# Peptides against a protein of PDB entry 3C2G, part 42

Target 1, 209 residues: chain A of PDB entry 3C2G
Amino acid sequence: IRTFDLLGLLLHDSDAIDGFVRSDGVGAITTVVQYPNNDLIRAGCKLLLQVSDAKALAKTPLENILPFLLRLIEIHPDDEVIYSGTGFLSNVVAHKQHVKDIAIRSNAIFLLHTIISKYPRLDELTDAPKRNRVCEIICNCLRTLNNFLMMWIPTPNGETKTAGPNEKQQVCKFIEIDILKKLMSCLSCEGMDTPGLLELRSTILRSFI

## One batch from the design tools (peptide; aimed at target 1 Y83 N91 N140 N147)

Design b2_p23_5 (made by RFdiffusion4)
Pose (drawn by RFdiffusion4):
Structure b2_p23_5 (pose): chain A 208 residues (1-190, 192-209), chain P 23 residues (1-23)
Amino acid sequence: IRTFDLLGLLLHDSDAIDGFVRSDGVGAITTVVQYPNNDLIRAGCKLLLQVSDAKALAKTPLENILPFLLRLIEIHPDDEVIYSGTGFLSNVVAHKQHVKDIAIRSNAIFLLHTIISKYPRLDELTDAPKRNRVCEIICNCLRTLNNFLMMWIPTPNGETKTAGPNEKQQVCKFIEIDILKKLMSCLSCEMDTPGLLELRSTILRSFI
Amino acid sequence: STTAEERLKTFREEVDEEIDETL
């Protein structure tokens, strides 16, 4: 845990996190967080979140790491882990088609739907720290969805990709009535929460 | 920690702006 904390302090900028990624740091973190201990898991996922915007992640073999992290996000009961994991997912799929492909094959879009759907409306959360966390989680999920949807929107540049039935059923779950009600309620609930502005902006983009 | 958060926030804002421009 202290090693994770120290690496977190050392990796202050882009060159440092890229150096860590080129040294197989992401694979090392994911291997270590297989140990069943929540403090250790929370610390490893915090560091993964920190290095998630690394451009070197375009070169790292993610065929095994990514499905493992999606499974962790799916079953781990604590919000800090979910926050870190979905934050990492949003950055790691950004600008990387082959990584989006890995994520789709592992049902990443279906998982985003499940994560959003499990939380009550933001007006039903009393403690401010927790409400802000759920707000940032939802926000992370919708940002990840938006990074996927760009593949299938007609671009005059000429890269009109066709969605397979697997991608179609996952994306179409986001027009089911239950998640639309929840998403529209985040847009209008009445809520002093620092992440609310970014969340509402991201929701509008998801509908667009 | 604050520095990492600010870097991640900037990165994400730039990705959002690229998406908006593409749309």

Design b2_p23_5_s1 (made by RFdiffusion4, then SolubleMPNN; from b2_p23_5, 13 letters changed)
Fold by OpenDDE base, seed 5:
Structure b2_p23_5_s1 (fold): chain B 209 residues (1-209), chain A 23 residues (1-23)
Amino acid sequence: as target 1 above (209 residues)
Amino acid sequence: MEELEERRKKAAEKDAEEIDKKL
């Protein structure tokens, strides 16, 4: 715990972050968060979020790291772990098709659906800190989903990858009535990525139906 | 924390620009 807090205080500049990632710092964090200690898991996931945009991650094999993190988010009920983990996921898939492919093969689309589905409507959350944290988690999910969908959006030149039947089925779950009602309840919330929500809906309706 | 949020915002802006180029 204190070691991760100290590391978080040292990793302010991009060169220090890249140095940490090049020294297998992400692998070290993922090894330590395997211990069944909630405070250690929180601190480790927060540190993963802090390094999640490092340029050195483009050279780091994520085939073992990403499935482990996705499983950790799936089984952990903690909003801080889910926030940090979805934040990490959203950053590591950005502009990296290979990492998107690893995440999708690791059931990330369905996991993001499960995450959004488990939270109450944002308009039912009276506690402002809780509402804001849930809003941030949903925004992380939306950014990640839009980043997945961009692989399958038809280009004007007709060159696009087609989503497989399983991926198409998982994407179409985000237009079901229950999840749509939940997502629509977010539109009135301050800090919601309303453009990202509208983009997700529009992309699914235009390209996946 | 503020620097991380700004970097995440800049990453999201680039992701949106990449989507817009495909559409």
Scores: peptide ipSAE 0.018, ipTM 0.521, DockQ to the pose 0.542
OpenDDE base, seeds 1, 2, 3, 4: peptide ipSAE 0.014, 0.007, 0.014, 0.007; ipTM 0.449, 0.380, 0.397, 0.370

Design b2_p23_5_s2 (made by RFdiffusion4, then SolubleMPNN; from b2_p23_5, 12 letters changed)
Fold by OpenDDE base, seed 1:
Structure b2_p23_5_s2 (fold): chain B 209 residues (1-209), chain A 23 residues (1-23)
Amino acid sequence: as target 1 above (209 residues)
Amino acid sequence: MEELERRLAEARKEEEEEIDEFL
């Protein structure tokens, strides 16, 4: 806990963050969070979120790290762990095809659907801090989904990857009425990435066209 | 396209109706 808080204070610039990531800092955090202490897991996942946009992650092998983090999010009911972990996932897959492929092979699409499905509607949440945290989690899941769907949309140059049959079936769950309602509720949430959610809406439309 | 746009419009309408029932 205190060590991760101190590291988070030192990792305030892009060069320090890139230095930490190049020194296997992500692997070090994932090793420490294997200890069954919720406060340690929260602090470690928060530190992962703080370094999740690091340029050095494009050169870091994530084949062992991503499956572990996805499993951690799957088994932990803690919203702070889920927030930090889905935030890390959404940032780390951005613009990195090989990382998207690792996440998809690690059942990320199904996990994202499971996370969105387990939360009530945002309008049913009377506690504003809880509502905002749930909205942020759903938005992290949906942003990650957008990053996956964009791989399968034809570019103007005619180059497109085809989703496999399993990936298509898993993606089809995101057009369920309850998931679409939660997407709409996130668009109405103050302080959210409304442009990114509108982009996802457009990406969903183009993927099922 | 048209079916997905219809489902998005239905999801929005149901959200607006549930918000109006809560207010």
Scores: peptide ipSAE 0.030, ipTM 0.471, DockQ to the pose 0.022
OpenDDE base, seeds 2, 3, 4, 5: peptide ipSAE 0.023, 0.023, 0.029, 0.028; ipTM 0.438, 0.430, 0.478, 0.450; seed 2 fails the geometry check

Design b2_p23_5_s3 (made by RFdiffusion4, then SolubleMPNN; from b2_p23_5, 14 letters changed)
Fold by OpenDDE base, seed 5:
Structure b2_p23_5_s3 (fold): chain B 209 residues (1-209), chain A 23 residues (1-23)
Amino acid sequence: as target 1 above (209 residues)
Amino acid sequence: DKELEERLRKAAEKDLEDIDKLL
């Protein structure tokens, strides 16, 4: 715990972060958060979020890291873990097709659906800190989903990967009425990624149906 | 499957209409 807090205080510049990542710092964090300690898991996931935009991550094998993190988010009911983990995921998949492929094979699309589905409507959350944290989690999910969908959007040049039947089925779950009603309840929340929500809806309807 | 795609399209159109009625 104190070690991760100290590391978080030392990792303020891009060179220090890249140095930490090159020294297998992400692997070290993922090893430590295997201990069943909630405070350690929170601190470790927060540190993962802090290094999630590091340039050195493009050279880091994520085949063992991403499935572990996705499983951690799946089983942990903690909003801080889910926030940090979805934040990490959204950053590491950005502009990296190989990382998107690992996440998708690790059932990330279905997991993001599960995360959105478990939270109440934002209009039912009267506690502002809780509402804001849930809003941020939904924004992380939307950014990640839109990053996945762009792999399968037809380009004007006609070169596009086709989504597999399982991926198409998982994507189509985000146009079901219950999840759409929940996502629409987010539009009234200050700080909601309304463009990202509209992009998700529009992309599914135009390219997956 | 074109039949499945058409069913999903019709379902999505209906879901959109139902959402627009709630907004």
Scores: peptide ipSAE 0.020, ipTM 0.515, DockQ to the pose 0.021
OpenDDE base, seeds 1, 2, 3, 4: peptide ipSAE 0.018, 0.020, 0.019, 0.017; ipTM 0.515, 0.517, 0.516, 0.497

Design b2_p23_5_s4 (made by RFdiffusion4, then SolubleMPNN; from b2_p23_5, 11 letters changed)
Fold by OpenDDE base, seed 1:
Structure b2_p23_5_s4 (fold): chain B 209 residues (1-209), chain A 23 residues (1-23)
Amino acid sequence: as target 1 above (209 residues)
Amino acid sequence: SSELEERLEKSRKEDEEEIDKKL
């Protein structure tokens, strides 16, 4: 815990962050968070989030890291772990087709659906810090999903990859009435990614039905 | 499969080149 907090304090400089990532810092964190300690897992996932926008991640193999992180998010009910993990996922898949492919093969679409589905409606959350954290998690999920869907949107000048039948089925779950009602309840939340929510719905309706 | 790994490695290189052009 204290070691990750110390690292978090030292990693405010972009060159230091890139240096940490080049030194297999992400692999080191994922090794440490394999121990069944919730505080350690929380601190490690927070540190992953802090380095998740590092330029050096483009050169970092994520084949072993991403499946592990996705499993960690799946099995931990901790909002801080889910926040940090979905934030990491959203950042690392941005502009990286190979990383998107790894995440999708690791059942990321279904996981994101599960995450959104397990939280109550935001209007039912009376505690403002909890509501804001849940809103941030949903925003991370939306940004990640839209990044996935972008792979399958036809461009005017190119053959786009077609989503497989399983991926189509998983994507179509986000237009079911219950999840839509939940997502619509987020529109009143301060800091909600309303454009991302509308984009997700529109893309599914236009390209996956 | 080896073919999937090769396609992923190609995609990785393309992404790296795109990032390097933006930098």
Scores: peptide ipSAE 0.025, ipTM 0.573, DockQ to the pose 0.077
OpenDDE base, seeds 2, 3, 4, 5: peptide ipSAE 0.000, 0.006, 0.013, 0.016; ipTM 0.337, 0.399, 0.406, 0.459

Design b2_p23_6 (made by RFdiffusion4)
Pose (drawn by RFdiffusion4):
Structure b2_p23_6 (pose): chain A 208 residues (1-190, 192-209), chain P 23 residues (1-23)
Amino acid sequence: IRTFDLLGLLLHDSDAIDGFVRSDGVGAITTVVQYPNNDLIRAGCKLLLQVSDAKALAKTPLENILPFLLRLIEIHPDDEVIYSGTGFLSNVVAHKQHVKDIAIRSNAIFLLHTIISKYPRLDELTDAPKRNRVCEIICNCLRTLNNFLMMWIPTPNGETKTAGPNEKQQVCKFIEIDILKKLMSCLSCEMDTPGLLELRSTILRSFI
Amino acid sequence: DDRLEDSRKAQDEDFDEFIEEAL
């Protein structure tokens, strides 16, 4: 845990996190967090969140790491882990088609739907720290969804990709009535929460 | 925190530009 904390302090900028990724740091973190201990898991995922915007992640073999992290997000009961995992997911798929492909094959879009749906409306959360966390989680999920939807919107540049039935059923779950009600309620609930502005802006983009 | 906010802002801006080009 202290090693994770120290690496977190050392990796202050882009060059450092890229150096860490080129040294197989992401694979090392994911291997270590297989140990069943929550403090260790929380610490490893915090560092993964920190290095998630690395451009070197375009070169790292993610065929095994990414499905493992999706499974972790699916079953780990604590919000800090979910926060870190979905934050990592939104950055790791950004600008990387083959990584979006890995995520789709592992049902990443279906998982985003499940993560958003499990939480009550933001007006039903009393403690401010927790409300802000659910808000950032939902924000992470929708940002990840938006990084996927770009593939299938007609671009005059000429890269009109066709969605397979697998991608179709996952994306279409986001027009089911239950999630639309929840998403529209985040847009209008009446809430002093620092992440609310970014969440509402991201929600509008998801509908667009 | 600053790096996370910057990475998120960059993604939002890229999506907005993508939508403008598609339109």

Design b2_p23_6_s1 (made by RFdiffusion4, then SolubleMPNN; from b2_p23_6, 13 letters changed)
Fold by OpenDDE base, seed 2:
Structure b2_p23_6_s1 (fold): chain B 209 residues (1-209), chain A 23 residues (1-23)
Amino acid sequence: as target 1 above (209 residues)
Amino acid sequence: SERLREARRKQAEDIDNFLKEAA
């Protein structure tokens, strides 16, 4: 745990972060967080988040790492783990179709829906730190989802992949009434990615209905 | 069903409009 904290302090330089990633730092963290210790898992996931935007991740095989992280998020009802994990996910899938594919086949779309669905409405959370953290989680989910959807959005200058029927079905779950109410509750939260929410809704409406 | 799809579409559109207004 302390080691991860120390690494977090030291890995503030982009080159250092890249160096860590190139040395399979992400794999090392994921190995460590396999131990059934919540504090260790939190610390490890936080460190993952801290390095999640590293350029070196483009060269890191995530076929084993990403499914593991997704499963970790699924089974650990810990806001800090979920925050870090969804943050990591949102960053690593950005601009990387291969990584998006790994996440999607690992049931990421449904998982993100589950995460959002299980949290209470933000406007019902009176504890500001809790509300803010949940808001951040939802924003991470939205960003990730938008990154997924962009693979299937028609562009004027390019051929776009077509979403499979399963993916389309999973995406369409985000326009159901209960999830919509949940997402709308985010509008009262300071720091909510309203543009991201709008983008998600608009994309689903235009391309998946 | 087509009815359900249309209802969802309309709802989504209404929400989108609301979000645009709120943004």
Scores: peptide ipSAE 0.027, ipTM 0.525, DockQ to the pose 0.030
OpenDDE base, seeds 1, 3, 4, 5: peptide ipSAE 0.026, 0.021, 0.007, 0.018; ipTM 0.526, 0.473, 0.369, 0.444; seed 5 fails the geometry check

Design b2_p23_6_s2 (made by RFdiffusion4, then SolubleMPNN; from b2_p23_6, 12 letters changed)
Fold by OpenDDE base, seed 1:
Structure b2_p23_6_s2 (fold): chain B 209 residues (1-209), chain A 23 residues (1-23)
Amino acid sequence: as target 1 above (209 residues)
Amino acid sequence: SERLRKSREEQAKDIDEFLKEAA
């Protein structure tokens, strides 16, 4: 835990972060978080989040790492782990088609749905810190979903990919009434990324209609 | 503010309607 804290303090610039990533720092963290220590897992996932936008990740094979992380998020009810994990996911898939593919194959879309489904409506949360954290988690999920959907939108350059039937089915889970109610509750909360949600709407329209 | 909340709720309804139509 102290090591992760120290590392977090040292990783202030992009070069240091890239260096850490190139030295298989992500793999090292992933190894550490396999131990059943909640504090360690939290610290490790937070560190992952801190390096999640590293340029070096584009060259890092994530085939073995990402599925593990997704599973970790799935089985841990810890808001901090979920926050860090979904944040990591959102950042790591951004502008990286191969990573998106790995995530989707690892059932990431449905996982995002599961996460949203497990949390109560934000308006039911009276504790502001908790509500804010949940809001951030939901935002991470939605941003990630948006990133997935974007790959299926025709680009001006003529590049297009078609979502498979399974992916479409997974996406359809987000338009279930219970999910929509939760999303609406998010929109009504202060601090929610409303623009992001509107962007998602636009993306859905362009992708599936 | 209450105004902001109401505005967001309206947006949420619009999104809900959109998603229902897209289903």
Scores: peptide ipSAE 0.010, ipTM 0.389, DockQ to the pose 0.045
OpenDDE base, seeds 2, 3, 4, 5: peptide ipSAE 0.008, 0.009, 0.008, 0.014; ipTM 0.369, 0.420, 0.366, 0.460; seeds 3, 5 fail the geometry check

Design b2_p23_6_s3 (made by RFdiffusion4, then SolubleMPNN; from b2_p23_6, 12 letters changed)
Fold by OpenDDE base, seed 5:
Structure b2_p23_6_s3 (fold): chain B 209 residues (1-209), chain A 23 residues (1-23)
Amino acid sequence: as target 1 above (209 residues)
Amino acid sequence: MERLRRSREEQAQDFDRFLELAE
């Protein structure tokens, strides 16, 4: 635990972060967090988040890392793990189609739906720290989803991939009544990524139904 | 972060449609 904290403090510049990543630091963290210790898992996921925007990640194979992280988020009802994990996911899939594909094949779209669905309405949360954390998680999910959907949005140039039937079905779950009500309740909340929410809505409505 | 640019008109239409679906 202390080791991860120390590493987090030391990785304060881009060169150091890239060096860590090039040395298979992400893999090392992933290995360590396989130990069933909640504190260790939290610390490891936080460290992953801290290095998630590293340039060196573009050259790092994530075929084993992403499925593991997604599973970790799925089975751990820990806001800190979910926050860090979704934050990591949102950053690593950005501008990287290959990484998006890995995540999508690992059922990431459905997982993100599950995450959003499990939390109460933000306006029902009276504890500000809790509300803020949940808001951040939802924002991470929205960012990730929007990044995924970019793969299938028709472009003026006609260069668009078509979502498979399963992916389309998973995306369309975000326009079901229950999730829509949840998302609607987020629009008025302070700190919400309203542009991201509107983007998600628009993309689904225009390109998937 | 990747973003999709949409016109204001499209955004307004999408908002209205979203409200309809959410009710």
Scores: peptide ipSAE 0.123, ipTM 0.783, DockQ to the pose 0.052
OpenDDE base, seeds 1, 2, 3, 4: peptide ipSAE 0.119, 0.107, 0.121, 0.111; ipTM 0.781, 0.775, 0.784, 0.777

Design b2_p23_6_s4 (made by RFdiffusion4, then SolubleMPNN; from b2_p23_6, 12 letters changed)
Fold by OpenDDE base, seed 5:
Structure b2_p23_6_s4 (fold): chain B 209 residues (1-209), chain A 23 residues (1-23)
Amino acid sequence: as target 1 above (209 residues)
Amino acid sequence: SSRLRKARQEQAEDIDKFLEEAA
């Protein structure tokens, strides 16, 4: 725990972060957080989030890291773990088709739906810190989903990947009435990514139906 | 079907308008 805290304090600039990533720092974190210690898992996931936009990650294989992280989020219902994990996921899939493919094959779409579905409506959360954290998690999910959908949006040349039938079905779950009610409840939160919500729904209704 | 896509497109527009007004 102290090691991760210390690393978090030392990693203030992009060069230090890149140095850590080049030394297989991400692999080291995943090795440590595999042990059943909640505080260690929280600290490790937070550190992952802190390095998730590093340039050196472009050369880091994520084939083993992403499935592990997704499983970790699935089995540890902790807001801080979910926040850090979804934040990491959102950052690493951005502009990287290969990384999107790894996440999708690891059932990321279903997991994101599960995360959004299981949290209470934001308008029912009276505790501001809790409400804000849940809002941030949902925003991370929306950003990740929109990044996935970009792969399957038709382009003028018509040369785009097609979503598999299972992925298409999972994507269409996000326009059902129950999840719509959940997402609409986010409009009361100041930190909500309303443009991202609109983009998600519009893209699904226009391109996936 | 073309009819279904049209209906969903209209739904999308209505939802977008609602969300914009509610924001």
Scores: peptide ipSAE 0.029, ipTM 0.548, DockQ to the pose 0.055
OpenDDE base, seeds 1, 2, 3, 4: peptide ipSAE 0.020, 0.012, 0.009, 0.010; ipTM 0.477, 0.404, 0.413, 0.404; seed 3 fails the geometry check

Design b2_p23_7 (made by RFdiffusion4)
Pose (drawn by RFdiffusion4):
Structure b2_p23_7 (pose): chain A 208 residues (1-190, 192-209), chain P 23 residues (1-23)
Amino acid sequence: IRTFDLLGLLLHDSDAIDGFVRSDGVGAITTVVQYPNNDLIRAGCKLLLQVSDAKALAKTPLENILPFLLRLIEIHPDDEVIYSGTGFLSNVVAHKQHVKDIAIRSNAIFLLHTIISKYPRLDELTDAPKRNRVCEIICNCLRTLNNFLMMWIPTPNGETKTAGPNEKQQVCKFIEIDILKKLMSCLSCEMDTPGLLELRSTILRSFI
Amino acid sequence: SLNSEQVERHREEEKAPRLERLS
């Protein structure tokens, strides 16, 4: 855990996190967090969140790491882990088609739907720290969804990709009534939460 | 798109707790 904390202090900028990724740091973190201990898992996922915007992640073999992290997000019961994992997912799929492909084959879009649907409305959360966390989590999920949807919107540049039935059923779950009600309620609930502005802006983008 | 602002805020928020755990 202290090693994770120390690496977190050392990796202050883009060159450092890229150096860490080129040294197989992401694979090392994911291997270590297979140990069933929550403090260790929380610490490893915090560091993964920190290095998630690395451009070198476009070169790292993610065929095994990514499905493992999606499974961890799916079953781990604590919000800090969900926060870190979905934050990492949002950045790792960004600008990387082959990585979006890996995520789709592992049902990443279906998982975003499940993560968003499990939380009550933001007005039903009393403690401010927790409400802000659920808010950032939902925001991370929708940012990940938006990084996927770009593939299938007609671009005059000429890269009109066709969605397979697998991608179609996952994306279409986001027009089911339950999640639309929840998403519209985040847009209008009445809530002193620092992440609310970014969340509402991201929701509008998801609908667009 | 990348969310580097969230990563920066995380780095800033985790600096103090990390220094305490290392001490």

Design b2_p23_7_s1 (made by RFdiffusion4, then SolubleMPNN; from b2_p23_7, 8 letters changed)
Fold by OpenDDE base, seed 3:
Structure b2_p23_7_s1 (fold): chain B 209 residues (1-209), chain A 23 residues (1-23)
Amino acid sequence: as target 1 above (209 residues)
Amino acid sequence: MLNTEQVKRLREESREPSLERLS
């Protein structure tokens, strides 16, 4: 635990973060968080989030790391773990087609829907810190979904990668009224990425029209 | 003309990862 906290303090700039990732730092974290300690898992996932924008991740093999993280998020009912994990996921798949493919094969779309569905409506949460954290988690999930959906938007020339039937079915669950209401509720939260949520709304519409 | 992959990359260029870092 203290080791991850210390590492988090030392990894304060982009060069240090990139160096850590190039030295298989992400693999090291994922190895350590296999120990069944909640505090260790929280600290490790937080550190993953802190390095999730590293350019070196584009060259890092994620075939084992990403499925492990998805499983970790699935089995841990901890908002901090879910926040950090979904944040990492949203960042790591950005601009990386091969990482998106790994995530999708690992049932990430379904998991994102499951996560959003498990949380109550934001208007039912009276505790502001809890409400904000839940909103952030939902936003991370939706941002990740947006990254996936962007792959399937037709080019101006009419060319597009086609989503598989399973992926399409999983994506269709996000047009459920409950999910849409949660998306809209996030727009009312202060300090949230409103432009990103509006982009997602547009992307969803393009995917279904 | 841009190929399909180039167009995909361009669509994502406006998006940046968000991090929570220790201040």
Scores: peptide ipSAE 0.040, ipTM 0.617, DockQ to the pose 0.047
OpenDDE base, seeds 1, 2, 4, 5: peptide ipSAE 0.035, 0.032, 0.033, 0.037; ipTM 0.634, 0.603, 0.636, 0.619; seed 1 fails the geometry check

Design b2_p23_7_s2 (made by RFdiffusion4, then SolubleMPNN; from b2_p23_7, 10 letters changed)
Fold by OpenDDE base, seed 3:
Structure b2_p23_7_s2 (fold): chain B 209 residues (1-209), chain A 23 residues (1-23)
Amino acid sequence: as target 1 above (209 residues)
Amino acid sequence: MLNTDQVEKLREENRQPSLERLA
């Protein structure tokens, strides 16, 4: 625990983060969080989130890391782990087709829906910090989904990957009224980027038109 | 229909820095 906290303090700039990632720092974290210690898992996932926007991740093999992280999020009920994990996922799949493919093959779309579905309506959460954290998790999930949807948007050059029938079916679950209500509820959360959420909503809806 | 540049921009904009790094 203290080691991850110290590492987090040392990784204060983009160059240090890139250096850590180039030295297989992500692999090191994923090895350590395999120990059944909740505090260690939480600290490790937090550190993963901190390095998740590193440029060096574009060159890092994620074939073993992503399935592991997805499984960790699936089985761990801790909101902080889910927040950090979905945040990491949303960042690493951005602008990386290969990473998106790994995530999709690892049933990420279904998992994202499951995560959103398990949380109550935000209006039922009276504790503001809890409500905001849940909102952030939902936003991370939807942002990740949006990154997947971007693969299937027709480009002018005619090279479009088509979503498989299973992926399409899984994506269709996100237009369920319950999911849409949860997205709309996030717009009312204090401290949330309302314009960003509206853009996300628009992108999701455009994918179904 | 989004052009390639718009799609790439949207993909990049969906990447967020860690809030803890901004604090």
Scores: peptide ipSAE 0.021, ipTM 0.538, DockQ to the pose 0.061
OpenDDE base, seeds 1, 2, 4, 5: peptide ipSAE 0.019, 0.021, 0.019, 0.022; ipTM 0.559, 0.543, 0.543, 0.541; seeds 4, 5 fail the geometry check

Design b2_p23_7_s3 (made by RFdiffusion4, then SolubleMPNN; from b2_p23_7, 10 letters changed)
Fold by OpenDDE base, seed 2:
Structure b2_p23_7_s3 (fold): chain B 209 residues (1-209), chain A 23 residues (1-23)
Amino acid sequence: as target 1 above (209 residues)
Amino acid sequence: MLNTEEVERAREENREPSLARLA
C-alpha cells in the first residue's frame, strides 16, 4: 500500500509516468493486485488510474491486463476500485483501436451497462461524496462507451468499422430509460465533463438513427 | 457529418488527465 502511494508521488510528470509504463509498470501493478487484500487492490487501481493517460500505453500489450481488470471491476463491490478501474479503462481505450477491440472481446460493453445499472439514481444519494463518486463512475462508463461508439461512426474518408451484431445488441441496452436518466443526472453534477457527456449523447443518438 | 478533426478532438477531449498531473 505505502509503496503504491510512494510510486504515485514519484510519478509526478509525464516522462516518469511513461518510463514506468515502458518498464511494464502496469503489469507489475496488476500482478500485485492479485493478492486478496482490498486496501492493496484499491491502491493499485488508483495507481493504474494515475498512469492511464500515458502515451507509452499505446505500445503496452494489454491482452492480459484488460481482461483481468475488467474481471476485477466485475467482482469487486468497492466503489474506489470501480472508479479507478473504469477511469483506467476509459483512458486506455481512447485513441487505441486495438485496446478497444480487446475490451470489447472481454465483454466490456456489457460490464459497463451492468455497472451503471447497479448504482441508484444520483438524486437518491444524499451523501455528497458518495453521490460524486457514483457520478464519476457512471461518467467513466459512459465515456468508455463513447470511445467504443466512435469506432463505428462514419468518417468523412468513408472508412468505418461496422459493429458486429452482438456489439450492436449490447450498445442498444444503453438507450434504456434508466441509463438515459443516469446520463442526464451526470450533467447536473459539479466538476463533470459536460462537453464530453453531451458528445456522448450526440454519439448515442447518431448510432441509433 | 463530424469532420475528422472534430472526431479526433472529441476523442482527445474524452481523456481525463492523470491524477498525477493534477497533483
Scores: peptide ipSAE 0.022, ipTM 0.561, DockQ to the pose 0.063
OpenDDE base, seeds 1, 3, 4, 5: peptide ipSAE 0.020, 0.021, 0.021, 0.022; ipTM 0.546, 0.547, 0.546, 0.544; seeds 3, 4 fail the geometry check

